Peptides against a protein of PDB entry 7UQJ. Designs and how they scored, part 218

Target 1, 160 residues: chain A of PDB entry 7UQJ
Amino acid sequence: PELYQNFNITPPRGVLFHGPPGTGKTLMARALAASCSSDERKITFFMRKGADILSKWVGEAERQLRLLFEEAKKHQPSIIFFDEIDGLAPVRSSKQEQIHASIVSTLLALMDGMDNRGQVIVIGATNRPDAVDPALRRPGRFDREFYFPLPDVKARFKIL

## One batch from the design tools (peptide; made by RFdiffusion4, then SolubleMPNN)

Design b2_p22_2_s3 (from b2_p22_2, 9 letters changed)
Fold by OpenDDE base, seed 4:
Structure b2_p22_2_s3 (fold): chain B 160 residues (1-160), chain C 160 residues (1-160), chain D 160 residues (1-160), chain A 22 residues (1-22)
Amino acid sequence: as target 1 above (160 residues)
Amino acid sequence: as target 1 above (160 residues)
Amino acid sequence: as target 1 above (160 residues)
Amino acid sequence: SLWDLLDPEIVKELQEIMSMIS
C-alpha cells in the first residue's frame, strides 16, 4: 500500500497467469500467498474455479462473487485466485450467454469497485488467455499478465 | 482386521482428506494404495470424482455407487477414493437437492453397510470440509479427518 | 513420417494413455512434445479436456473439434492431447447421449480423415479406458495404448 | 517432492491405518 501511494502508482488489482495447464499457475498463486504471509501477517487466500462459479451457483454466482470480494476485503491482505477464469465466459447458447455476461459484468464491477488502498489482489489463471474476456484484461483489472511456459524436459524432471 | 479386533476398535471405514487444492490429497490416496500394494498383494484403487457421480450418472448414481462398493469388496483390499466429495452435495435447485440427498443417503448406507471385517477403505477428498454433509463425518463413516496444509514456499520450490 | 513411409506402416494417429490419475499421462504427453521439439522444429501442443469439449462448447463441440484438427494440421508437427477423453462419452441420459454420440462420431471421423502423411499425433488420456468408446480404440484411431501404472512410492517420490 | 509436504505424522497414521486393514 504505502509503496504504491509513495509512487502514485495504482496497485495492480488483477494479475493474469496464463500458460499450459500444470505449469504452476495455481502453485505460484499459493506460493505468493505463502511467501507474503508471515506469522504476524497472514495472507487470506480465496480460491474459486471459474467453471464452479457458473455451475455450482446457478443464479447466485453474482451474489457469491460479491460476497467473495467482501470477505476478501474483510480479511485483507487477501488473494482471490480464480482458477480457469476462462470458465466464466464459455462460448455457450444465448440464455447462458446472458448469465455469463452478467457474471463477467459483476466481476468487472467488483474489480473496478476495489479501492486502490485495498490489500486485495485478484489472480486469474487460464490456459487460454484468448478465451478471457478482453474487458477483464484492461487497465485496473487483469492488467498484469504472466506467461507460464512449459518447462523443458530437464526442468520437468526437476519439477517431478 | 485382527488389530482392530484385538483392541475392540471399529476400523475406520472412511478417511476424509481436507485442505486446499493441490496439497496432495489425491496423491496421498494413491501413494497409500501404492505403498500398501506389493507384488503379492495389490491394493485395488477406485477413484471417483464427486461431481462426476452426479453429472455423468444422472439417475444411475446410486446404482453406480452400489456397484462401486460391490466391486471394491470383490477386489479387496481396496481403496475407494472420492475426489471432491463435496461435489456430491452441491447447493443447488430443489429437484437436484432431492437427487443429491438420495446419493448422499446411498453413500451413507453403503458406508454403514460395510462389514468391519472388510478390507475396503473409503477416502474422501475435499477442499471444503464444511460442504461435506455432517452425516458423512460421523463415527463409522468418514470418522478420521486429515488436514493437508499448503506447503511453504520452500516446499513448493522443491515440488517445482 | 519417413520411417513409417519406408516400412509402409500407417503411423499411429492416436495413442491412448490410460492409468490411474496423476501417473504422469499429461506430463508424458507434454514431455513428448518438449522432447520432440527443438529450436529448429517446434511441436505444436494442443490440449483439450474431454469434459470441456462437452461443457464449454455446447452445440459447437463438433465444430471446435474440426477447428482443432485443422489448426493442428496447419501447425504440424502437432500433438493434440485430450485429457480425460472418457469425458467425451459419459454415460448419460438419452438427449445427452445423442450429443455425445455426435461428438464421438466427429472425433472418429476426424481421426479417420487424418492423412497418413500428417504429422499430427492425437493423445487421449483416461483413468478409465473402459469408459472410452471402443470405436475410438480401433486401428487407425487410438490403436496404441500405454498403461501408466502407479509408480511405487519411491518412483512417485521421484516423480514428485 | 509433494511427499515432503505431507505431514509425517499424517503419513504415519495413514500407514498404520492401512496396515491394520491390510
Scores: peptide ipSAE 0.007, ipTM 0.282, DockQ to the pose 0.201
Fold by OpenDDE base, seed 2:
Structure b2_p22_2_s3 (fold): chain B 160 residues (1-160), chain C 160 residues (1-160), chain D 160 residues (1-160), chain A 22 residues (1-22)
Amino acid sequence: as target 1 above (160 residues)
Amino acid sequence: as target 1 above (160 residues)
Amino acid sequence: as target 1 above (160 residues)
Amino acid sequence: SLWDLLDPEIVKELQEIMSMIS
């Protein structure tokens, strides 16, 4: 809190973790949640897969997203982790494009509707940041991006 | 433990993870600890840094090592992970060499004193296996060595 | 490979990594592959998702599995990592059950057909070990199981 | 730590972000 108060920095509503599969994006999100959780202040961690939002909740995905954000707000401080958030990106079929566009629009509205005083962070993980709708990557949404390289030699020398 | 029980294999008392920084030695140790822990059999994971043993416990490092091994034995099955175990290696100053030699001697004695029936694994991680005292690398101590190479880019492109 | 050579242990043909999503199963498999690869001995790592085997290769999944194992054998020492291997488990639809049963049978045959001299390790990752066909969990197949717990806050506070 | 597996800059920035919530 105080660190950002001094800098007039609005906490990012969303953080995009991007990089190749198995680079530890999901593990990092969980590690962050656990590291910031104390006995006095438990962070509630919500996890959803982008593909599950589309496949399991055909016709109710928007409602489930709303409920997820409401539940996250109710249990704040909280982290919402979307694994495979690119799985919410439109697949080229016209009817699926409409469904995807509606779900993405709902997610955009939910991220835009987060009050700056809310203790909810949204983390999106993707293997393909360019497959994520550019609208999600704008300020006030997933406006912070962290590259999870393949643990290539040089990047890891800076990691330890 | 069961992995070794089923094969009539005496579990190594110590495993040395060596390789460049950032190669995932610590992650591997943690994941091995996690992986060997079931609901029925929780493995207790102890972590210490070699540098911390020297710096934080000046004059009591030997006692702290003894207590660590006693606690690990009390909470068996357990893993003791020494990160930066080369940090226990003598730095060139004569007075530090004596202190280091005493600490290393205590660690040797503790590893030698582990009853083969004890369900305690010691994992040492180093970026410099040649900086680890050769006495620690002998049978009954860190007698298993695992190289964590820099994931060379070309090897990794074949890993993807 | 050398790990098992030095122990007179027949390397398990298959290792099951199980535990909640985002516990680092895939990262561990990659870290193992990287750690066992040297400049002299590069381990080739193959990664497939169980769901991709079913969805992308409808009608050719068996052939793709065979080709994968042949390629892994050709590039030995190698690791085959199946992420979401429970995604090969039968989904309750009768026609899918037959396809799944055939794919699983092919995987079983490929694992059984691995010559004990082959330097190929198969790692399966699942969030639901009980959803993996029990036939895959038998000796000579995924005969080693490693639990990746949720990094529970208390376990992590001792880990961090 | 798991933090030692991440770019210290990323870790720092993530810690900063998380400190805004905590």
Scores: peptide ipSAE 0.028, ipTM 0.370, DockQ to the pose 0.269; fails the geometry check
Fold by OpenDDE base, seed 1:
Structure b2_p22_2_s3 (fold): chain B 160 residues (1-160), chain C 160 residues (1-160), chain D 160 residues (1-160), chain A 22 residues (1-22)
Amino acid sequence: as target 1 above (160 residues)
Amino acid sequence: as target 1 above (160 residues)
Amino acid sequence: as target 1 above (160 residues)
Amino acid sequence: SLWDLLDPEIVKELQEIMSMIS
């Protein structure tokens, strides 16, 4: 924390995991939450699926996003993982604009409203980075991106 | 490829992975894609969830399936993995017939339209093989089936 | 079985796994299914996602739940795993009451109707135990609860 | 180990990010 303040570097609030489905994005997000948790410092891990936020919470999706960020803030340090974030935040120019626009707007506002001192990291996972609203990929939002390639044969032989 | 031509054996176009959820069907499909990829021959892996094709693409699902198969053909050798294919292709006699029938019909046509020489493998994963339209389980479609049992403790210790 | 009868302990019919998403609830449910399976005794593992039961089976969800429990009973010993059970059984007082109430009622009846001697375990997983209908958390239903904290690195290294 | 699927560079960089926010 202190180091970032000294260099006027806004710590990344959001990390976008992109790559083919099940290249371990969700596993990595969970692994990070686990790896950064110690006995002294437990990280709370929140996970939502973009499509589930839209479908389960029709007309309440914005409220559920707000509640999620409030809960994450309450349980700092925390990770909010959005699986299939392209399902939540499709490109605004898509035919799905009107239904998703308010949700995207809410997510943008929530990410922008996070204090730099807040120990809340947002991880978005997508198989289609180009289907994610570019506004989410700006500094102070999902400003770090990690590509998850298909694990090579060697990596896979270690798991199987 | 050549061996299958010599024996007049239609190479399997589709493989159905069935078994309890998270028995590693998706992981195996990916494992196969990676294991069949060499430095000289990269396999492109496409993955879609059946429910996502229906829900995300209402009225565009048929077009998205066509585009998926075209893209897979363009990026040969390739694997198309359908996770939860029962969500895409419920049994035709279900009350959901009308909404799903066009999608199932499109998927059938796309699988039937694949050239035997095309290096495109379609893998469907389901937890309910009996919920998959029997027309998909015919020769030239999902004509190979693999049961994914719950990995025993030993198998799990190998994966974990 | 016999030991539980001797102590007048109703064997747990349902286990609620709760904790942050991605803490391995689904993985653990599968691990349990695997660990309890031997060469001589195969456990059948059923898994459903709460949201998928609602969305895929609108108006058939109750029937699908009944069929699931019947199939689980037929394939004893078995585990029924409900992922995101909060999506299936939201708190009755939620605005989603009417659509979910019949499904919750059906699930309650199915859990109550399980014979204590039946080798069917129901595992529910939620990220929001407070979003699960309290009626499901009563004795004879989900009467055991396991918190899945973010596994620390060490715990995760043991699981993975 | 499923950890072996995780790109150690990604893990490291993300741990660094987490440590910096922490």
Scores: peptide ipSAE 0.029, ipTM 0.313, DockQ to the pose 0.265; fails the geometry check

Design b2_p22_2_s3 (from b2_p22_2, 9 letters changed)
Fold by OpenDDE base, seed 5:
Structure b2_p22_2_s3 (fold): chain B 160 residues (1-160), chain C 160 residues (1-160), chain D 160 residues (1-160), chain A 22 residues (1-22)
Amino acid sequence: as target 1 above (160 residues)
Amino acid sequence: as target 1 above (160 residues)
Amino acid sequence: as target 1 above (160 residues)
Amino acid sequence: SLWDLLDPEIVKELQEIMSMIS
């Protein structure tokens, strides 16, 4: 916080993890939440799956997103991790426009409505960055993108 | 895919991960999903918990399973990961037969109905392979089984 | 079980993991579930997030808790892991008392209703032990507490 | 380790981002 205040650097509100599935996006998000927590400063980690928000909360997805962001703000510093965010916020195609558009529009509004002074990071994880609505990838939203390459055979064998 | 096509090897439709809880079954399923995804070929990873399908979707579990398999087929190549599948597909006991039997029967039909050309792998994870309905462990379903032993203290301390 | 029976030690019904976020509480709970499972004795691991119970199950949280404990008892030996339990069982403050009080009261009753002979462990993880209702921290409930310090940079880099 | 999957540069940059928010 202080470092960003001193340099007039707006902290990234959103980070997009993209790359092949299971390249550790979810693991990294958990590890980051872990790593940034100190005895003095406890980060609350909220995990949601894009597909779960769409399928479990039919007709309430917008409300659940609002509640999630309110809860994250209440428990700041916080990380909101959207796993498989391409399931939640697909690129707008004409035939699925209304339901996805409302959820995406709500997520956009929630990300835009985060005060620069709020200690809430939103991490979106996707295997398909091109399947994520470009409006989410704009400055002040998911404006940092990190590619997770396939673990090389050596890294893979170190984890296996 | 190409390797399996060239060798006339039908890719396993289902893989059962079994072993002690937290032995990395979910992690391995993710790492496998990770490891099989390339820049050219993104695997979509669908995670469901057996207990969540039973408890969250009372009266709709069969429909949710159908939708899940349809979504996985739509986003192929895909991995469907059922965590705690022994919660979804318990061995048939007379007193709970109807609800579990319908869900299990639906899952059986969905696994049998997967075209050999479909790039959908189903991974079931269980702590109790003997609690999984034997009908799911037959050829063309969960016909590969992998035991996850406890990480030895060294492996555990490398991950901790 | 046998060791606890032989020494007249009532197995702890509840264990509270507390410490900074990502100090490995969830990882440890999984690793413990893993370590306690043998080929002969498979432990079922139930994971719930406190925030998910509150937000996903509005008006059914009590029922979902009951079902969870029934399922855990049915699948004993079992571990119920409540991640972010401070989201489920906050210290009673006057303005949010009714909904939280009912869920907390249900959890209290479920933990008290666990027979000493049941092979169900409840692990609560929190970043804020002082935000957990003190009634949950009493003997026969979360009566064992384990602090998870920040991994030192080396341990953090070994876990990272 | 699970962490050998994580690009150290990504981890570092994310830690920097998180240190700024933390």
Scores: peptide ipSAE 0.027, ipTM 0.227, DockQ to the pose 0.293; fails the geometry check

Design b2_p22_2_s4 (from b2_p22_2, 10 letters changed)
Fold by OpenDDE base, seed 3:
Structure b2_p22_2_s4 (fold): chain B 160 residues (1-160), chain C 160 residues (1-160), chain D 160 residues (1-160), chain A 22 residues (1-22)
Amino acid sequence: as target 1 above (160 residues)
Amino acid sequence: as target 1 above (160 residues)
Amino acid sequence: as target 1 above (160 residues)
Amino acid sequence: SLWDLLDPEIVKELQELMDMIS
């Protein structure tokens, strides 16, 4: 809290982890939640899969998002991790536009409605950042992006 | 090669990575592929999702498995990584037994048919090791298992 | 070498494998050594048991560690595998502190003294990661950790 | 560790993120 006041750095509300499958996005999110939790300060980690919210909660996806954010706020400091967020908030494709538009609009409103004082961080993970609605990638939402590259030949030396 | 001859240790053909979602199973498999690849020896990494093979290749799953193993053998040394292998080879549930039994039988035959001299390693990842057919969990198949725990507070300093 | 300079990533020198007995830690280390070895690039695999170094080499443990690291450097690329590393580098318990402190200090110095250019990887295996001196678990040492769960009863028959 | 598999820049930024949350 106090360290942010001096540097006028608004704590990030939303972080987008993107990169190929199995690049450690989910693991990093869990590691962050772990690393930020002390004996004195337990971080509550909420994990949801975007496609699961859309498929399991057809017609209740908006309510499930609201409940998730309320629960995260109640258990602050907390991390909400959306795995496969492109499945929750796809770029508007013509035929299913209305349902997706409502879910995206709800997620936008929930991210915008987080007070700057809230110790709730939202991490979205996707393999397809271009499949995420650009409105989610604006300041105050998923305004930070981290690319998780494939361990390539360059990462070999890092693993060796 | 030679070191294995003296100890009569059959090189592992199959390794099962199991643990909660986002514990780095896929990342570890990629990291292994990367670490084992040098400028002189590139390891070819094949990644397939079990559920994708079953859903995208309905009726062709067996053929796709054969092609995958042939391609891996052609590009040896190679790693075949099955993400969500429980989706490919579930424990026999009564109603879909025949289709799953055939796919499992094909995977078993492909793993058994790998000559001890082949530089093909198969890594299966699952969040549910008990949902994987026990036949895949026999010597010469996924005969090694590694659990990926959740990053706990103590693992933080090791991950940092 | 060059790739590490740009990203200031110290190549991992040490990996800690932890988990219950018979979880395949040793087997994974051997598999890694084998997989990384090609016809052109043989990886030399050194295996030592921590308790054996302490018990068999009373008063020579430090010298044995130095010789091991020298031999590994001479035969690079190489993997040093310490099985039961908690037996070599226990968390400081009062009564045997001096002898253990010297051995731990030697291991720390050897891990720190590996030039970033050395193709020597150190793998420590333990059933008790909390019994390993925290100084070994710092960056540039055993800065990577992998948990190995109990193979279930079925997986025991695969390792056995 | 998985951090060592990640880009150091990501690790640094994530460390900064952790330091901000702590």
Scores: peptide ipSAE 0.024, ipTM 0.367, DockQ to the pose 0.280; fails the geometry check
Fold by OpenDDE base, seed 5:
Order: structure tokens, then C-alpha cells, then sequence
Structure b2_p22_2_s4 (fold): chain B 160 residues (1-160), chain C 160 residues (1-160), chain D 160 residues (1-160), chain A 22 residues (1-22)
């Protein structure tokens, strides 16, 4: 409630940070987690990398996703950040279709299974929103998209 | 001298950026490169990813590290950024022990061989400083550690 | 002209940012895009990841590259950034040779087909310039190579 | 700040998102 009670808007379950790599998607997700954490209300930030879930959790990716969502639910309010989510949930291509389909299906089910009252936000970061399975970009999932543009010159001077 | 003369602190040969993935370790290393580069003094920025050195330079990782340090020395002032250095220099685990041991030994030798007067910094980024071989975390190597916390609210406003 | 008129140097069609992952190749490509964008002349920044073009656009990678170059041409001045371009254009290894060969051939043709007067820059970032097909590193393609090395501690305070 | 690097509209949206998360 409170995490999203401050919003007269139905809390997005999922936020897609898209834009090219090193625009600060990951940093922003963390800065979000930070800024939403007060001393009274610390937000637990979970991070996973899409390619890592595929490569390091071969055969366990579904279970690790379930555990991640359970842990995030246990430690509410929480943010689950999937960096390079396009590595986890690519548009279903034939040769990797079964493993990717199972992981995507699990992520879909986990996002759909999030109680609308739960203080768990899922942030997916991708360089290619179009390479993310469209099923993840539907309402009640990654239904908000934030483009992370290249910093302008003025913006570069603010990093400098 | 000058690169670190502005710090009343002994120039670290190596700086370990540690903290959870996407705390901006990579972005900080980059923005460091950009902000230390003036028109008068461009810092040459060398990065490596630990997992990439292992997977992509199988059998050549040692040579590629040597070449990297030579090139960094040639293009002083320079820094060498190892992203996911825990992927390059994991605590010796049995099954990959020989290849990891050789790469770690080479990186140790290269860091030890850096003249303290050279304007070459090595930044290692890891999500798991405890997964980095303790030999790399010794004085004269990655002897400075910077924790990249999850930004707090106040810390987000400092990134904002 | 103007994008590169500020450089007393023939505009490279392609710039290879090499240096390992997280070097700020991506951030620099971005900061370049930003620094070349004024309010009067915004540079459109396109980004793709090499491994992603292979894995996610299986059978469509060529078409997606064509569309990307067309869109970049439509939105001139523009930058096309290929992160991990070594994933797109590996040195021809036997087992993936046909798919890689077609994608590389398409990228070659697209780079060769860029009018020297077009304000489209292609930046390829790789951790392994030697793993990039040498055909891409020829004059009129990725004919400029920038090695990405690291920055000083004062630069951290400018990012904070 | 990195925030200042973002388009003001994206900054606004991210601030709104931040406000959504806070």
C-alpha cells in the first residue's frame, strides 16, 4: 500500500528500463531503491543479470527466480532488478525456445502471481525492449517503460 | 605523481570497487575516466571483464593481461578496469584451479611489476569481494576497497 | 560533415572501441553522442549488443541490421553503437560459420554502403578486437580503434 | 549527477517512479 499509496496510480508491478547499456539503468534502479529506502523503511534490492540466470543457473533458473520472488516478498518493500532482462526473456527464438520459454513462463507467472498489494517492484533493464518477450511488456507485468537516453552534452558535464 | 598528488594519499595501484551488481561500479569507473580526462591530460581507459578474459581468452588470458598492462603503461596516464574481476580471479575453486591460478598469478605479477610512480591505476569491480583471491587484495595491489552500497535516499540525491 | 567537421580528421565510418567490458566504451559512446548533440542538433543514438543480435534475432539479424542502419540514416546525425560487437562479428569459427558469415557480410555491406557524407557513426565496442572479423577493421569500416583504459580518484568526486 | 544526464522528461518520469517506489 504505502509504497504505491503515494501514487494515485495503480502501482506498476514491473518497470522496464530500456535504453542503451551504461545509461545508468542499473544505477538508477539502485538509486531508486536507495531513495525509497528511509531509515524507517529500508527497501531490499535484489539484482540478477539475465545472461547470468541463463548461463549460471542452467536447469535451476526457474527455481532461482521463484526463490528470488519469495525472498523479495519476504523482505518487502523490495525491488527486484533484472539487468539485461533481454538475456533472460528474449523473444522466443526456435533453437533455445524450450529453456527460454520455461524461464519466461516462470517470470510471467511470478509477475502475475504478485499480489497487487505487495510492495515488490520488478525493474527490468534492457538495451533492447523489442528483444524482450512481448508477454512481459503487458499490463500487470513490465507495463511501464522508461527510456534511458544517451546523456546529452550538458548531461555529460553533470557527470564530469 | 600528479594523478595521485592531488590525493594526500599513497596512490593505490589497485582499487577494488565492490558492492552488489549495478551499484554503478562500472559507471563510476567510466565516469572517473571521463572526469579525469581533461583536454590537457587525457586518461586512457582500459577495461576487461573477468568472465570474458576466462571464456574468450582461454589459453591466451595471461598474454592478453600482459599486453593490456604494457599498453596501459604506454598510454599513461591510464587505468585498467576489470569489471567482474571475481570472474577472473575467483578464490581458487578446484575444477578451474589451474587456469584460474595462472591468470591470477599473472595479474598479481603485473600489479606487483607496476612502478608506484606510473600513472596506471587498476580498478577491479566485483559483486563479491570475498570471491576475489585474497592475494589480489593485499597492499600494493587492490589495497583500496570502495564499497558501492545501495544508495540511500540521501545518496540517491547525490547521484541525482 | 559537422559531426566530424569538429574533427580535423576524416570522419571514420566506424570506430572500434576496444577494451574489455564496462570500460566506459558504452558510456563514452554515449558521452560522445551527448557531446555532439546540441539543442540545435540532437544526435540520435542507436544501440545494439552483438550477442543479442545473434541470439535474439536468429534469422532476422540481417534484416534488423538493415532496419537499424535505415533508421540511423533517417535520424541523422546518428550513432549506431554495437556493444560487444565481437559477439556479432566473431572471427569466423567453423560451427557457427554460416550465420556469423551472413551477419558479418550484412554489416560489412551496410558499412560500405554508408555514404561518407552521411552523419552516421558506427561505434563497435568489443572486449576483444582480435575476435572481431578483420574485414570489419578495414579502412572505411571500423578503421579507427580506440582502446579504453581507466581514470583517477578525483573523477569519482565529480560523479558523486 | 547521473540524473542530470537524463532527459528532463525522463528525469520527471523517474522521479515519478521514484515517488512511486518511495
Amino acid sequence: as target 1 above (160 residues)
Amino acid sequence: as target 1 above (160 residues)
Amino acid sequence: as target 1 above (160 residues)
Amino acid sequence: SLWDLLDPEIVKELQELMDMIS
Scores: peptide ipSAE 0.020, ipTM 0.363, DockQ to the pose 0.124; fails the geometry check
Fold by OpenDDE base, seed 1:
Structure b2_p22_2_s4 (fold): chain B 160 residues (1-160), chain C 160 residues (1-160), chain D 160 residues (1-160), chain A 22 residues (1-22)
Amino acid sequence: as target 1 above (160 residues)
Amino acid sequence: as target 1 above (160 residues)
Amino acid sequence: as target 1 above (160 residues)
Amino acid sequence: SLWDLLDPEIVKELQELMDMIS
């Protein structure tokens, strides 16, 4: 926190993990949450899947997003991890506009409404960064992106 | 490629990875794609989740499958990985027939329509091979099957 | 088995793995199933995802649960792993009561109906133990809970 | 290991669970 303030760098609110599925985006988000947690400083990790928010919470998805961000703010320091965020915020196409647009608009407003001094990090994971609404990839939202390449042959031998 | 041609063996178009969830089917498909990629020969890896194709693309699922196979053909050599393919192609039951049957029929046609000279491999992953439409498990489709057992105690010690 | 009988301890029927997503709950359930399997004694591992049971089997979810438990009993020793069990058995809220309540009631009955001498273990994984119906967390059901913390930095270096 | 990240009590209970399955 303090180091970012000293450099006049607004801490990124949102980080987009992108790369092919099974490249460990979710695992990394978890490992980050763990690595930032100490005995003295536990990070609360929230996770939602984009498709689950849309499908389970049709008509309440916006409310569930608000509640998620409120709860994350209450339990600072916290990480909100959106897995398959391309399912939550697909690129606006005319056929998908109404239901998806309201959720995207809500997520935008929630990310924009975060206090930069807050210890809430939002991590979005997608296999398709180009399928994520470009509005989410702007500064003050998912303004940092990390590519998760396929594990190389060496990584394969390490995991298998 | 060449070795299969020399033996008059039609290269398998489809490989079914089956075994319980979290046995690394997706990771293996990724690791295979990576291991088959060199600096000179990159394999393009496409992935879709069966349930996502059905739920996100109702009415367009067939078109999305066609586009996926076209794009995979365009970006040869390529791997198409279907995660949870039992969600895409559940066994034909009378109650599920219309929507699922059209998608299954489309997938069958796409797999049947692949050029044997093409460098497109389709990998389906399922936790329930018996829940996959048997038509997909025939020669020229998912005609090779790999069981992913639970990692043994040794594998546990290696991963954990 | 015998050791629990000697101490008048009713063996837990259900184990709840809770903790943030990507903490390896599914991987651990897999590793447990594998570790308990020998060449002479294979454990049958069943897995279902809570959201998949609800979404894929609407109106048949109860039947699918019954069949799952019957099949697990038939293939003893066995593990039933419910991934994202909070999707299957969300806390009873007035708006979700009818469809979810019947599935919860069915799962309760199936867990209550297990013979304590049976070699069927039920593992539920959730990221939100507080989102699981409290009735499932009672003795004779998911009466043991394991918290999966985020893997520390050392674990990250070991898995990545 | 993920095992080393678990509380020793959790490890013990998991071992007991494994012994119960085995």
Scores: peptide ipSAE 0.000, ipTM 0.287, DockQ to the pose 0.181; fails the geometry check

Design b2_p22_2_s4 (from b2_p22_2, 10 letters changed)
Fold by OpenDDE base, seed 2:
Structure b2_p22_2_s4 (fold): chain B 160 residues (1-160), chain C 160 residues (1-160), chain D 160 residues (1-160), chain A 22 residues (1-22)
Amino acid sequence: as target 1 above (160 residues)
Amino acid sequence: as target 1 above (160 residues)
Amino acid sequence: as target 1 above (160 residues)
Amino acid sequence: SLWDLLDPEIVKELQELMDMIS
């Protein structure tokens, strides 16, 4: 919090982690949460999966998103991590498109409704940034994007 | 390859990465592939998801596993990474249990059929090591286990 | 431990992980600790931050380093990971230079005082290898260096 | 660290993000 307060940089309300599967997007979000946590100041980390939001909470996904953001606000500073955020938009059915549009609209409203003083960072992870609704990628939402390349299978990632 | 060759350590045919979601299991597997690659010796990295093996290849999962191991052998040294390997065992249906048992049996046979000279390392990643079939966790299969803890929000795992 | 025992390679008393911020260094050190741990042989992982050693333990940093090495020896096999080890050497003040010189001298003595039979590996991580005191980079100290380059979209995550 | 999976610019910006949260 203090760094962006001191830099007069509006804390990104949302950060999009994009890149191929297993490029560490989820780990990075967790590492960020852990890195920003001290013994004096714990950051609460909330994780949801885009496909789970759509599939497990059919008809209640909007309510669950609202509750998630309320809980994140209650436990600030906090990180909300959406893994597979493109999974909020399964391409295949007009009824899914309507459900998606409603869920995305709710997420947009929740991200827009976060006051600039809220210590809630939203991180979305996707393998397909172009499958993320362009409305989510606008300023005040997921306005920062981080590409997680594959560790080039070339010689460069010696993780033994 | 050279690391285990020089150490006279039988390269583990299989390595189980286990730990909570987003602890870097998939990243670590990719990093291992890249780490073991040099400009002179590229390691081929094959990735499969346990749930995809079960769901996308219904009725051909065994054949796809065989083809994967053949391709990995053809392109040795290679790493086969199974993300969500516990996703080969969905708990809930007798028909899924039979399909699971067949796929697991095929994976067991493929891991057992790797000659000790094969430069193919199999890495399984799971969030639930106890949900992995105990037969896969035996010597000559996933006989090495690596726990990927959450970056403890305490000072322990600061993955910056 | 067995890895270095079987190789007749004097376990490097210290390994320097260097590369830009967020280059895998801390994760790698932990993955190494996890990788060397089995159910039969747990490796104890100790983490300190170079800046914390200097800032939190003003006047006791030397004692805390000694205690850390004693504890690591008591709980061998163990890894001591120093994140931001260049943070032991803040360049800018004569008083910091004296404090740094004393802390570095203590770290040198502790690394030199580890018998070749001690199963304590010291890993230093830095974003600025040239800011690490050259005395720390000598044989019997941080005598192995691993470059963690920024992942260029093509490039080098060596998470060993 | 996952930071190294990210471009230098990304690492910098994520460090800035961490520094914001911290």
Scores: peptide ipSAE 0.000, ipTM 0.346, DockQ to the pose 0.245; fails the geometry check

